# Ledger of designs, part 7: peptides against a protein of PDB entry 4HTP

Target 1, 231 residues: chain A of PDB entry 4HTP
Amino acid sequence: SQTVASHVPFADLCSTLERIQKSKGRAEKIRHFREFLDSWRKFHDALHKNHKDVTDSFYPAMRLILPQLERERMAYGIKETMLAKLYIELLNLPRDGKDALKLLNYRTPTGTHGDAGDFAMIAYFVLKPRCLQKGSLTIQQVNDLLDSIASNNSAKRKDLIKKSLLQLITQSSALEQKWLIRMIIKDLKLGVSQQTIFSVFHNDAAELHNVTTDLEKVCRQLHDPSVGLSD

## One batch from the design tools (peptide; aimed at target 1 T16 F36 S39 K42)

Design b1_p10_2 (made by RFdiffusion4)
Pose (drawn by RFdiffusion4):
Structure b1_p10_2 (pose): chain A 221 residues (1-106, 117-231), chain P 10 residues (1-10)
Amino acid sequence: SQTVASHVPFADLCSTLERIQKSKGRAEKIRHFREFLDSWRKFHDALHKNHKDVTDSFYPAMRLILPQLERERMAYGIKETMLAKLYIELLNLPRDGKDALKLLNYGDFAMIAYFVLKPRCLQKGSLTIQQVNDLLDSIASNNSAKRKDLIKKSLLQLITQSSALEQKWLIRMIIKDLKLGVSQQTIFSVFHNDAAELHNVTTDLEKVCRQLHDPSVGLSD
Amino acid sequence: SAAAMDSLLS
């Protein structure tokens, strides 16, 4: 019943992605990712130490790191133009004000929002990776259910409980373009030698994470 | 960063 994702601050995923994006070279981008992946695996073993048929995996994090491969969640129905409106309303931004104009007159949207949010209020987030996933699930379902009000509420939960950095990265997860500077092939290859292959045949991100959880155990086994 | 997981393991 328990999950690694319920114990990991979304902030730690975000700080990892930030350092990845910030790194100039491939080797350094891989290093930052590998450290988070390796810690996730160590904690997985400690958490599920004496457990039986464990289905927990790196999937809750991997689906955020490779969001373009997201298949379980339906479309979010979220446009950058409406996030701008949501922030103007939420932050009580005067429309003639400098910050409101930056959002309205839209180095992607996530960065603009980052610069707007950085000097403001909350500096430390509280959400875990699991809670972020649960809320993204509500947003996708409510888009399908045509409930734009419940989408606003769920997104408000995500935004108001998160730091500027987490919000920058959450926006990018929703738009599905992280701009990390490291390819999907590279990310799969760091995770597992066989991961790129398994994804080609299955198009199933959770299956790949679960089946190839152990890096020393290949597809042949 | 993985300080939270490392702290729990310690």

Design b1_p10_2_s1 (made by RFdiffusion4, then SolubleMPNN; from b1_p10_2, 7 letters changed)
Fold by OpenDDE base, seed 1:
Structure b1_p10_2_s1 (fold): chain B 231 residues (1-231), chain A 10 residues (1-10)
Amino acid sequence: as target 1 above (231 residues)
Amino acid sequence: MSESLDKLLE
């Protein structure tokens, strides 16, 4: 069956995350997340108007927003050093060049932006002049590729991991890749807590997650913000 | 706000 995630561009999520990150206050951060969520729910209602029994939920997005709570897919086996080497190869960067060294030595302060230790930001600036302006992936496609990476990591198929990574990279803007990297590394740096995200999603979300530790179950059971756990 | 999602609803 079709899902909301199959229709929502990954770029939309990334733009929302970027807005949240750039927002100074909690209220503004919440507003941006709420707007995305409300749009998602509205689209869900329209998409599934004639189908009352669906399993579709906000889960495909939520698992990317709260990647540290991912329990369905196994570990990616990807670290910053692997990504650095991949980008150097893919972009044909001189090994002794400025950009290659920035990626490899991302922990060392080298620039004026103060991005030391944040590989995703360093990658962003390297990618920005070299990547397409608009990505083509949906949220579902991103999750499918991430599932593939995790599965192939478990199977020790490095070639297939690289293939899926290349698909992600070549079909994503620099901004989308920044967020994708943070999703893989499981550190979004949004400046908003997990509790806040859950609270905005549903009043009972944090409680249900604390009991079940099942993010999909939380998203499915609490899809309707007006229906509580006790209902 | 997701403008893309809004367009999909039209």
Scores: peptide ipSAE 0.031, ipTM 0.694, DockQ to the pose 0.830
OpenDDE base, seeds 2, 3, 4, 5: peptide ipSAE 0.024, 0.027, 0.007, 0.009; ipTM 0.654, 0.691, 0.457, 0.491

Design b1_p10_2_s2 (made by RFdiffusion4, then SolubleMPNN; from b1_p10_2, 9 letters changed)
Fold by OpenDDE base, seed 4:
Structure b1_p10_2_s2 (fold): chain B 231 residues (1-231), chain A 10 residues (1-10)
Amino acid sequence: as target 1 above (231 residues)
Amino acid sequence: MSESLEAMLA
């Protein structure tokens, strides 16, 4: 479908998230998110210039930024241990090798980076010298693949889950995979609260979400920052 | 913003 998400590289979202994470102050974190959001809205207006009644919204990005609020997609059934095993297989890592052990024992501090317990960061460092420098996936494609994973998890199709994961992995940079993992595990570690994300998105977003618990509805109804909930 | 998005907005 013709959506903003079909045009926005997943790398752009990941770059934004990386900037947010690396920023120390709340104001700087907000700035990076706002810049991404503003760009998205501008692109939306351009893309849908001749089509005023569209269902397209920030939802495809928002559900990746706030994955813990996902309600449309069923559970992935993916944990860190599964990903570790997958990476060991995919990268042909020696089972008793340093990198394989780092992935499997991600909770145990082993290095100087202090990334214990953050599987995504551990994976990043393993992947960085082994992956493509630039990914090729759009936000829509990422969501489509995640939908596939959830659907196949429900259907107990482990082979198809693996297929979709492999597609995500092979078409993503190490940085993109870091964030993808965090999205799947539902812990982005941005250092900015859900409330802050909503407040930047729209003044009424938190309220509408509290009532509806529907992230898509929030994004659709409040896609225009100048139009309030009561308008 | 990606180069592709910038091009579309131009």
Scores: peptide ipSAE 0.030, ipTM 0.658, DockQ to the pose 0.543
OpenDDE base, seeds 1, 2, 3, 5: peptide ipSAE 0.029, 0.008, 0.026, 0.008; ipTM 0.691, 0.481, 0.685, 0.526; seed 3 fails the geometry check

Design b1_p10_2_s3 (made by RFdiffusion4, then SolubleMPNN; from b1_p10_2, 8 letters changed)
Fold by OpenDDE base, seed 3:
Structure b1_p10_2_s3 (fold): chain B 231 residues (1-231), chain A 10 residues (1-10)
Amino acid sequence: as target 1 above (231 residues)
Amino acid sequence: MSESLDAMLA
């Protein structure tokens, strides 16, 4: 069965997240998220016009926007140090070179950008001159690869974890990788709260999540913003 | 956004 996530480029989500992060005011941040969500809902309605009983929802995107609320997939077992080593290998960076040291010592500020402690931003600047300008992954493909990573981590299959990570990296722009890293580390730094995200999604979303802790259920049951929990 | 979604609906 076709899903909205199978059609939406991961780049579109990342561009939205980038706009949210760059926005200074709460209202502007909310606007960017709402625009993405509204477009998603419109596409859903068009895609499923003749099929009323679908389980498809905003969940594939929501679980990437609120990765700390992920409960379906297990831990990735990926830390910044692992990613640093992987990038050094993949990009063939000299181990004693400036860029390799930036990745390994990401907690120590070495540059003018003040990105100390934000591995994703440091990685972005290393990747920007070296990566594709546009990625090719859909949101569904990203989630499939992340599912693979979590499953293989549980099975202690390090080789298969590396394979999935390579697929993510080689098919993503520097900007997409910045956000992917933040999703894996579970810290997006959007400057907007979980409560705000839920409130924009649906008036009853925060309440339902507080009771169920089930993000998929929240997205599915409250897919229509005009239909409440009591309806 | 999303421009891609709008293009697919068009």
Scores: peptide ipSAE 0.027, ipTM 0.704, DockQ to the pose 0.834
OpenDDE base, seeds 1, 2, 4, 5: peptide ipSAE 0.009, 0.022, 0.022, 0.008; ipTM 0.469, 0.674, 0.678, 0.473

Design b1_p10_2_s4 (made by RFdiffusion4, then SolubleMPNN; from b1_p10_2, 7 letters changed)
Fold by OpenDDE base, seed 4:
Structure b1_p10_2_s4 (fold): chain B 231 residues (1-231), chain A 10 residues (1-10)
Amino acid sequence: as target 1 above (231 residues)
Amino acid sequence: MSESLDALLA
């Protein structure tokens, strides 16, 4: 279907997340998120100008920003060790080489960057000199591939999981993969709370989520920031 | 996103 997510590059979300992460203060973090959200809403209004009754919402982005609140998609069955092995294979890294060992031993401090325990950051530095400079995936495509991974995990189709992961990886920049990994592992390290994200999205978002635990419902019902829960 | 929006609005 025609959705905002089908038009928004995944790179745009990742760039926003990167800006949020790098921002020192809460206010600056909020600003970056708000700018992305406002742009999304404007795009929505333009895209659906002649179609007022649509189910399209911020949900495709929100579920990637708050992946720990995902309820629709089943478990990926993916851990850091699996990704490490996949990258070693995909990048043809020597198994006893420096980069392979960094990925496998991501919990052990080895570098000056202080990225111990953050697999996504370790992967980023390994990927940066080896992958595309710019990705080609939309937010919709990322979600579709993640849906595929979850579905195939449920069906115990490991080969198809690998296929979908390879599609994600080969069509993503190092930065996009950094954030994709964090989305899969469900730890974005943004430095801003869930409550803050909800508060910026809509004044009633936290309350509605607390009652429903349905992130899609929150995004749909509270799509318009000027329309409250009681309206 | 801005580029995408501009393209849509053009």
Scores: peptide ipSAE 0.021, ipTM 0.655, DockQ to the pose 0.465
OpenDDE base, seeds 1, 2, 3, 5: peptide ipSAE 0.007, 0.019, 0.007, 0.007; ipTM 0.479, 0.648, 0.453, 0.460

Design b1_p10_3 (made by RFdiffusion4)
Pose (drawn by RFdiffusion4):
Structure b1_p10_3 (pose): chain A 221 residues (1-106, 117-231), chain P 10 residues (1-10)
Amino acid sequence: SQTVASHVPFADLCSTLERIQKSKGRAEKIRHFREFLDSWRKFHDALHKNHKDVTDSFYPAMRLILPQLERERMAYGIKETMLAKLYIELLNLPRDGKDALKLLNYGDFAMIAYFVLKPRCLQKGSLTIQQVNDLLDSIASNNSAKRKDLIKKSLLQLITQSSALEQKWLIRMIIKDLKLGVSQQTIFSVFHNDAAELHNVTTDLEKVCRQLHDPSVGLSD
Amino acid sequence: SASMEALLAS
C-alpha cells in the first residue's frame, strides 16, 4: 500500500530538474538525474524491505520527468493563456501593473511565472510527489468530465501550496515540455540499459519502470 | 535526494 512517492517532496524533484536544466554538459545533466534515481532506489529497498508483491516503482517521478510520454492521464485542458488569468486573479495583480503585463503579453511561460512568483509569499513548498500526481489526476479527469470549475480548484491547490520553483516545473509538466537539454533516449539509458527497448514495444511508462526497476536484472530475465 | 538520504540515515 505504501509508495516512495508519498515520502519525497516535489521540491526535491524540482530542484533536481533545475540543476539538470542549468547544467551545460551532458555528463553533468546525467549526474544530477542519476543521484535522484539512485536515492529513490535505495529508499525503495528500505521502505519495502520485507514486503511481498510490490508494484511501487519510479513511475510517479518518471512520468513527470518524461511528461510527453504520459499515457495514463488524459489531456489537462490547460493553456498558458488561462494560467496567466489564473495568476492575475490569484495574486490580485492590477492589469496595468508590470507583472500582469508580463503574463498577458506572453524563456517559456514557466519562466515568466517563475520571475513573477519568486519575490512573493511562500518560499518553501509542502507537497509530495504523490500529492502532485493525485492533483494532476483530478485535473485530467475534470477536463474529461468538462468541469472547468473543479479544474481551477485543483490547480489552485497545486499552485498555492508550492514555491516558485515548483510552480515553474509544474507548469512545464502540464505543458509537457521540460526543456532539460537531455534526450529521452539518454534518460531511459541512465535508468536501465533495456528501458528504451521496453518502451518501444510497450509504449507503457509504468510497465517499464516497474519491470526494469532493478538495473542489474534485464529484459532477458 | 537529501530527504531520502536523511530518512535512510535515521

Design b1_p10_3_s1 (made by RFdiffusion4, then SolubleMPNN; from b1_p10_3, 5 letters changed)
Fold by OpenDDE base, seed 2:
Structure b1_p10_3_s1 (fold): chain B 231 residues (1-231), chain A 10 residues (1-10)
Amino acid sequence: as target 1 above (231 residues)
Amino acid sequence: SESLEKMLAE
């Protein structure tokens, strides 16, 4: 079955998240999220014009925006140190070089950038001159690869985890990888609360999530902003 | 999203 997520580039989500992060005020942050959401809903309506009873929803995007609320896929088993080592290997960075040391010692303030402790930002600056300018992955493909990582972590298949990570990395821009890292670590640092995200999505979203703790159910049942829980 | 808008126009 066709899904919106199979057509939406992961780059579009990352660009939106970047705009949200860079925005200073709550209102501007909300505007960027709303624009992405509205575009998604419009595309959904067009894609499913002849099929009104579909299970497709905003869930594939929402679970990446609110990764702390993920309940479907199991733990990735990935930490910053693992990613650092992977990048050093993949990029063939000298182990005693400046960039390798930045990745490994990401918590130590280097005095030049206020990014100490933010591995994703450190990785971004290392990747920017070395990676593709534009990624090729859709939101669906990103979720499929993340599902693979979680499944293989549960099965203790380290080689297959590495394979999926390499596919994510090699098909993503530096900016996309910055956000992918934050999704895996489950800290996006958007500067907007979970409550705000739910409120923009649907007036009843926070309430339904509080009762069900099921993000997919929230996205599916409240897909239409004009239809409430009582309807 | 600019990409989504292009897809809607197609």
Scores: peptide ipSAE 0.028, ipTM 0.685, DockQ to the pose 0.957
OpenDDE base, seeds 1, 3, 4, 5: peptide ipSAE 0.027, 0.026, 0.006, 0.015; ipTM 0.689, 0.689, 0.445, 0.529

Design b1_p10_3_s2 (made by RFdiffusion4, then SolubleMPNN; from b1_p10_3, 4 letters changed)
Fold by OpenDDE base, seed 3:
Structure b1_p10_3_s2 (fold): chain B 231 residues (1-231), chain A 10 residues (1-10)
Amino acid sequence: as target 1 above (231 residues)
Amino acid sequence: SASLDAMLAA
């Protein structure tokens, strides 16, 4: 039951993603991702030093970094308008106030930051003065809550979807929520391609994914960067 | 990751 994801704070992933997004050059973006990945692999080796036959892998993080490749969980059924309404309610924002209107009309330029069309950035600036400075969720807990959302969407249980969303929101900083929103909407805007992410992860990752379309299998089989697909 | 390194040292 021990997994790397059960120990890694979601905040660590979000900080890495933030550094990648802010980096201008491809090389710097790659460096930030590689550093996170190397730390993850090192932690994995330490955690599982006495257990060689584990299924634990980078998959819990990879599926959040490449959410458009998610195949295990079904659709969340969550759009920007739903999140906007939820935030207005949760934060008790005046319905006709500036912040409520910014969330609802996120596609319209506000003249402040030039973030029109990027709901996550609009939400970030609304949340920053109102939310926790530090979140408490692990990567595993985030994935568990996202699994719950997808399952309850399939079951048409909107009340339980809201419950899980509230758990995510109330235990996350504004920065963590920015990235969580992008994961749910499936657009991280990192400025680095899927191919680059796979190439950094493992030389054979893109090929294996092209054949299997199974992100978990890619992460398990190619966990060791020194062991190739043909080995 | 600073937190991961700290956890490894513990």
Scores: peptide ipSAE 0.033, ipTM 0.741, DockQ to the pose 0.767
OpenDDE base, seeds 1, 2, 4, 5: peptide ipSAE 0.034, 0.030, 0.031, 0.030; ipTM 0.737, 0.725, 0.733, 0.727; seeds 1, 5 fail the geometry check

Design b1_p10_3_s3 (made by RFdiffusion4, then SolubleMPNN; from b1_p10_3 with S3H M4L)
Fold by OpenDDE base, seed 1:
Structure b1_p10_3_s3 (fold): chain B 231 residues (1-231), chain A 10 residues (1-10)
Amino acid sequence: as target 1 above (231 residues)
Amino acid sequence: SAHLEALLAS
């Protein structure tokens, strides 16, 4: 069936996240998130105007925005070191070169930027001159690939994990990969709390999540901001 | 999102 996520470029989410991260103050961060959410809901209404009781919701985006609350897919089994090695191989970086060493030693300050300890930012600068300027993946496709990675990790199929990672990487801009890495590592560094994200999404979202710990249920049941838990 | 708005308009 048709989903909003199948129509929304992953780049749009990443651009929103980037704006949120760069914004100073809670109000501006909230504004950027709200604008994305409102657009999503409007598109949902248009896409499903002739269909009632659809299961489609904001969940595909929400699970990427709050990846630490992911419960549907299992662990990826991916850490920064694995990604570093993958990038070194994929980009054919000299092993003793500056860029390879930056990726491998991302925790150590290099003096160029205040990015020490933030692997995604270090990766971004390495990738920026070497990758596509515009990605081609939808939010649904990103989630499908992440699902594949998690399932194959559970099945110990390293070859298929690598295949899905390569598809993510080769079809994403440097900015998109920055955020993808943060989603995988489960640390977006948005500067806005989980509670704030929930509060913007729906007044009852935090409460429902606290009870159910089910992010999809939260997104589906509270899709309409005008319909509360007590209704 | 400007992109989503464009999709709605089309």
Scores: peptide ipSAE 0.038, ipTM 0.724, DockQ to the pose 0.838
OpenDDE base, seeds 2, 3, 4, 5: peptide ipSAE 0.036, 0.033, 0.034, 0.035; ipTM 0.706, 0.730, 0.709, 0.718

Design b1_p10_3_s4 (made by RFdiffusion4, then SolubleMPNN; from b1_p10_3, 5 letters changed)
Fold by OpenDDE base, seed 3:
Structure b1_p10_3_s4 (fold): chain B 231 residues (1-231), chain A 10 residues (1-10)
Amino acid sequence: as target 1 above (231 residues)
Amino acid sequence: SSSLQALLEA
C-alpha cells in the first residue's frame, strides 16, 4: 500500500531536525516541528482522499524522531566504534591520520568546535567534504534499511548489516548521516522533551503512550488532532 | 517543507 513515508524525502526530516536543533527558544523549536507535521497531515489527506480506512500515519517519522521509544524493531547492535571503523574503511582514511583518529577518539576534543562526546557531529565534519550534497532516500527506505539492520543483528549476519549500512551511507548527505547516526544511537539532542513532541502531535498523545507504550498506536489513533481518545 | 508542497500540487 502507498504511504506518505514512501513519498517524503529523508532530507526533509533531517532539515526540520536541523532547524529545531539550531533554534534557541522552545517556541521556535515547536514551530518547526509543527510545520513538518502539518505538511505531513495535509499530504496524507491528499494521498488517501478516496480511502479513509487506512493504517498509514505519522509513525514512520515519529519513530525516527523519538528513537528511544522504538519497540517494533530489535536492537541494531551498532555503536560509535563500529561506525568509526566503517567510515575509515569506506572513505579510505589513513588509520593514523587526523580524521580517522577524530572518529576513533570522538570523546576527546581535537578541534575548535567543542563537539567532544558527540560522534554524529564529528562524523559530519569528516563527511561534509567527502559526501554527496543531496541524498536520495525516502523515510520509508530509511526505515526499511533500519529494519534490515535490526533483523540481521538478531541473526548475527554481520555481512548483511554492513550491506544495509553502506546503502544508507552512500545514498545520504553528510547532514542526513549526522541525523541517521543520532537515530541509531538514540540521542537526537534536539533540546525539546518527549512530552513537548507528544503535546504538539496531539493533546492526548502522552496519556495514550503512557498506557500503551505503543508509538504506532498513538500515531494511528490520534492521527487527527481534532479527534480525542474519548471521541 | 517545499518538497511536500510540490508533491501536493502534483
Scores: peptide ipSAE 0.032, ipTM 0.736, DockQ to the pose 0.751
OpenDDE base, seeds 1, 2, 4, 5: peptide ipSAE 0.031, 0.028, 0.029, 0.032; ipTM 0.723, 0.692, 0.713, 0.718; seed 2 fails the geometry check

Design b1_p10_4 (made by RFdiffusion4)
Pose (drawn by RFdiffusion4):
Structure b1_p10_4 (pose): chain A 221 residues (1-106, 117-231), chain P 10 residues (1-10)
Amino acid sequence: SQTVASHVPFADLCSTLERIQKSKGRAEKIRHFREFLDSWRKFHDALHKNHKDVTDSFYPAMRLILPQLERERMAYGIKETMLAKLYIELLNLPRDGKDALKLLNYGDFAMIAYFVLKPRCLQKGSLTIQQVNDLLDSIASNNSAKRKDLIKKSLLQLITQSSALEQKWLIRMIIKDLKLGVSQQTIFSVFHNDAAELHNVTTDLEKVCRQLHDPSVGLSD
Amino acid sequence: SSPSLEALLS
């Protein structure tokens, strides 16, 4: 019943992505990712130490790191233009004000929002990776259910409980373009030698994470 | 690095 994702602050995923994006070279981008992946695996073993048929995996984090491969969640129905309106309303921004104009007159949207949010209020987030996933699930379902009000509420829960950095990365997760500077092939190859292959045949991100959880155990086994 | 996971493993 328990998950690694319920114990990991979304902030740690975000700080990792930030360092990845910030790194100039491939080797450094891989290093930052590998450290988070390796810690996730160590904690997985400690958490599920004496457990039986464990289905937990790196999937809750991997689906955020490779969001373009997201298949389980339906479309979010979220446009950058409406996030701008949501922030103007939420932050009580005067429309003639400098921050409101930056959002309205839209180095992607996530960065603009980052610069707007950075000097404001909350500096330390509280959500875990699991809670972020649960809320993204509500948003996708409510888009399918044509419930734009419940989408606003869920997105407000995500936004108000998160730091500027988390929000920058959350936006990019929803738009499905992280701009990390490291390819999907590279990310799969760091995770597992066989991961790129398994994803080609299955198009299934959760299956790949779960089946190839152990890096020393290949597809042949 | 993941100080949070490392702290839990300590």

Design b1_p10_4_s1 (made by RFdiffusion4, then SolubleMPNN; from b1_p10_4, 3 letters changed)
Fold by OpenDDE base, seed 3:
Structure b1_p10_4_s1 (fold): chain B 231 residues (1-231), chain A 10 residues (1-10)
Amino acid sequence: as target 1 above (231 residues)
Amino acid sequence: MNPSLEALLA
């Protein structure tokens, strides 16, 4: 079945997240998220105009925005050290070189940027001069690859995990990879709370999530901002 | 190339 996520570029989500992170005030952060959400809902209405009973919702995006609430897929088994080693190999970085050492020792401040402890930011600066300017993945494709990683981690298939990671990396810009890393590590650093995200999505979202802990159910049942839980 | 969400609405 056709989904909104199969049409929305992952780059669009990442650009929105970048705008949110760079915004100083809560109101501006909320505005950027609301604009993305409204666009998504409009596209949903257009895509499903002749289909009333669809299960499609904002869930594919929401699970990437709030990755700490993921309950459908199992753990990725991916740590910063694994990603560092993968990037060193993929980019053919000298093991004793500056960039390789930055990735491996990401917790130690080595530069003018206060990025110590933020592996995704360190990776971004290493990747920026070396990666594609624009990625090609949709939100659905990203989720499919992440599902593959989690499944193969559970099955202890390290080779297949690497294959999916390579596909993610080779089809993503440096900016997209920064956010992808943060999604995998489950720390987006947006400067806006989970409660705020839910409140912008729907007035009843926080309540429904507190009861069900089911992010997909929240997104599906509260897809229409004008239809409440009590209706 | 996947069109931007705006391009899809447009």
Scores: peptide ipSAE 0.042, ipTM 0.735, DockQ to the pose 0.399
OpenDDE base, seeds 1, 2, 4, 5: peptide ipSAE 0.035, 0.041, 0.034, 0.041; ipTM 0.720, 0.760, 0.714, 0.761

Design b1_p10_4_s2 (made by RFdiffusion4, then SolubleMPNN; from b1_p10_4, 4 letters changed)
Fold by OpenDDE base, seed 2:
Structure b1_p10_4_s2 (fold): chain B 231 residues (1-231), chain A 10 residues (1-10)
Amino acid sequence: as target 1 above (231 residues)
Amino acid sequence: MNPALEALLA
């Protein structure tokens, strides 16, 4: 499909999120998000230069950045324990081995990194020496796979959930999987508030979201930062 | 920059 999300690698979003997380100050966090957003808007303008009334927007990225505001897709039904078991199987980790135990007992401090309670970070270090350096998925493809997972969870098709997860995992780097896990669990740990994300996106975004609770509508109606709600 | 974006803007 002719969308910005179909052209933007998921790796680019993950790299941006990683920069935001590692940044110490609010201003630096905002800068990294703004750079990604501005690049997206520039891409949108170029891609749709000769097209009117497009429905394409920042929504495919925004719903991954603010996964707790997701209302379109239903629950994934995926917890850390399920992912741990899947990784042990997929990576053929010895069940009594160090890495398998780290994944299963992620709440208990076992390593030197101090990542107890953060499953995504523990998974990252297990995956880093075992995964490809750069993933091949676009933001659209990631969303399609997540939609499939949610749909199949609703339909109680566990086999198809596993299939979609396998596709995500095998086509993603360790860093991309770290962020994918956080998106699924709905906790990105960026160190920046929802209000800040909205304020950077558009001055009226928080207000429109408070009224509509529709993240896609917010992204579509306020895709131009120069056009307000009252215009 | 995204290579796809660079190609689109060229």
Scores: peptide ipSAE 0.045, ipTM 0.789, DockQ to the pose 0.438
OpenDDE base, seeds 1, 3, 4, 5: peptide ipSAE 0.036, 0.036, 0.040, 0.045; ipTM 0.763, 0.757, 0.772, 0.747

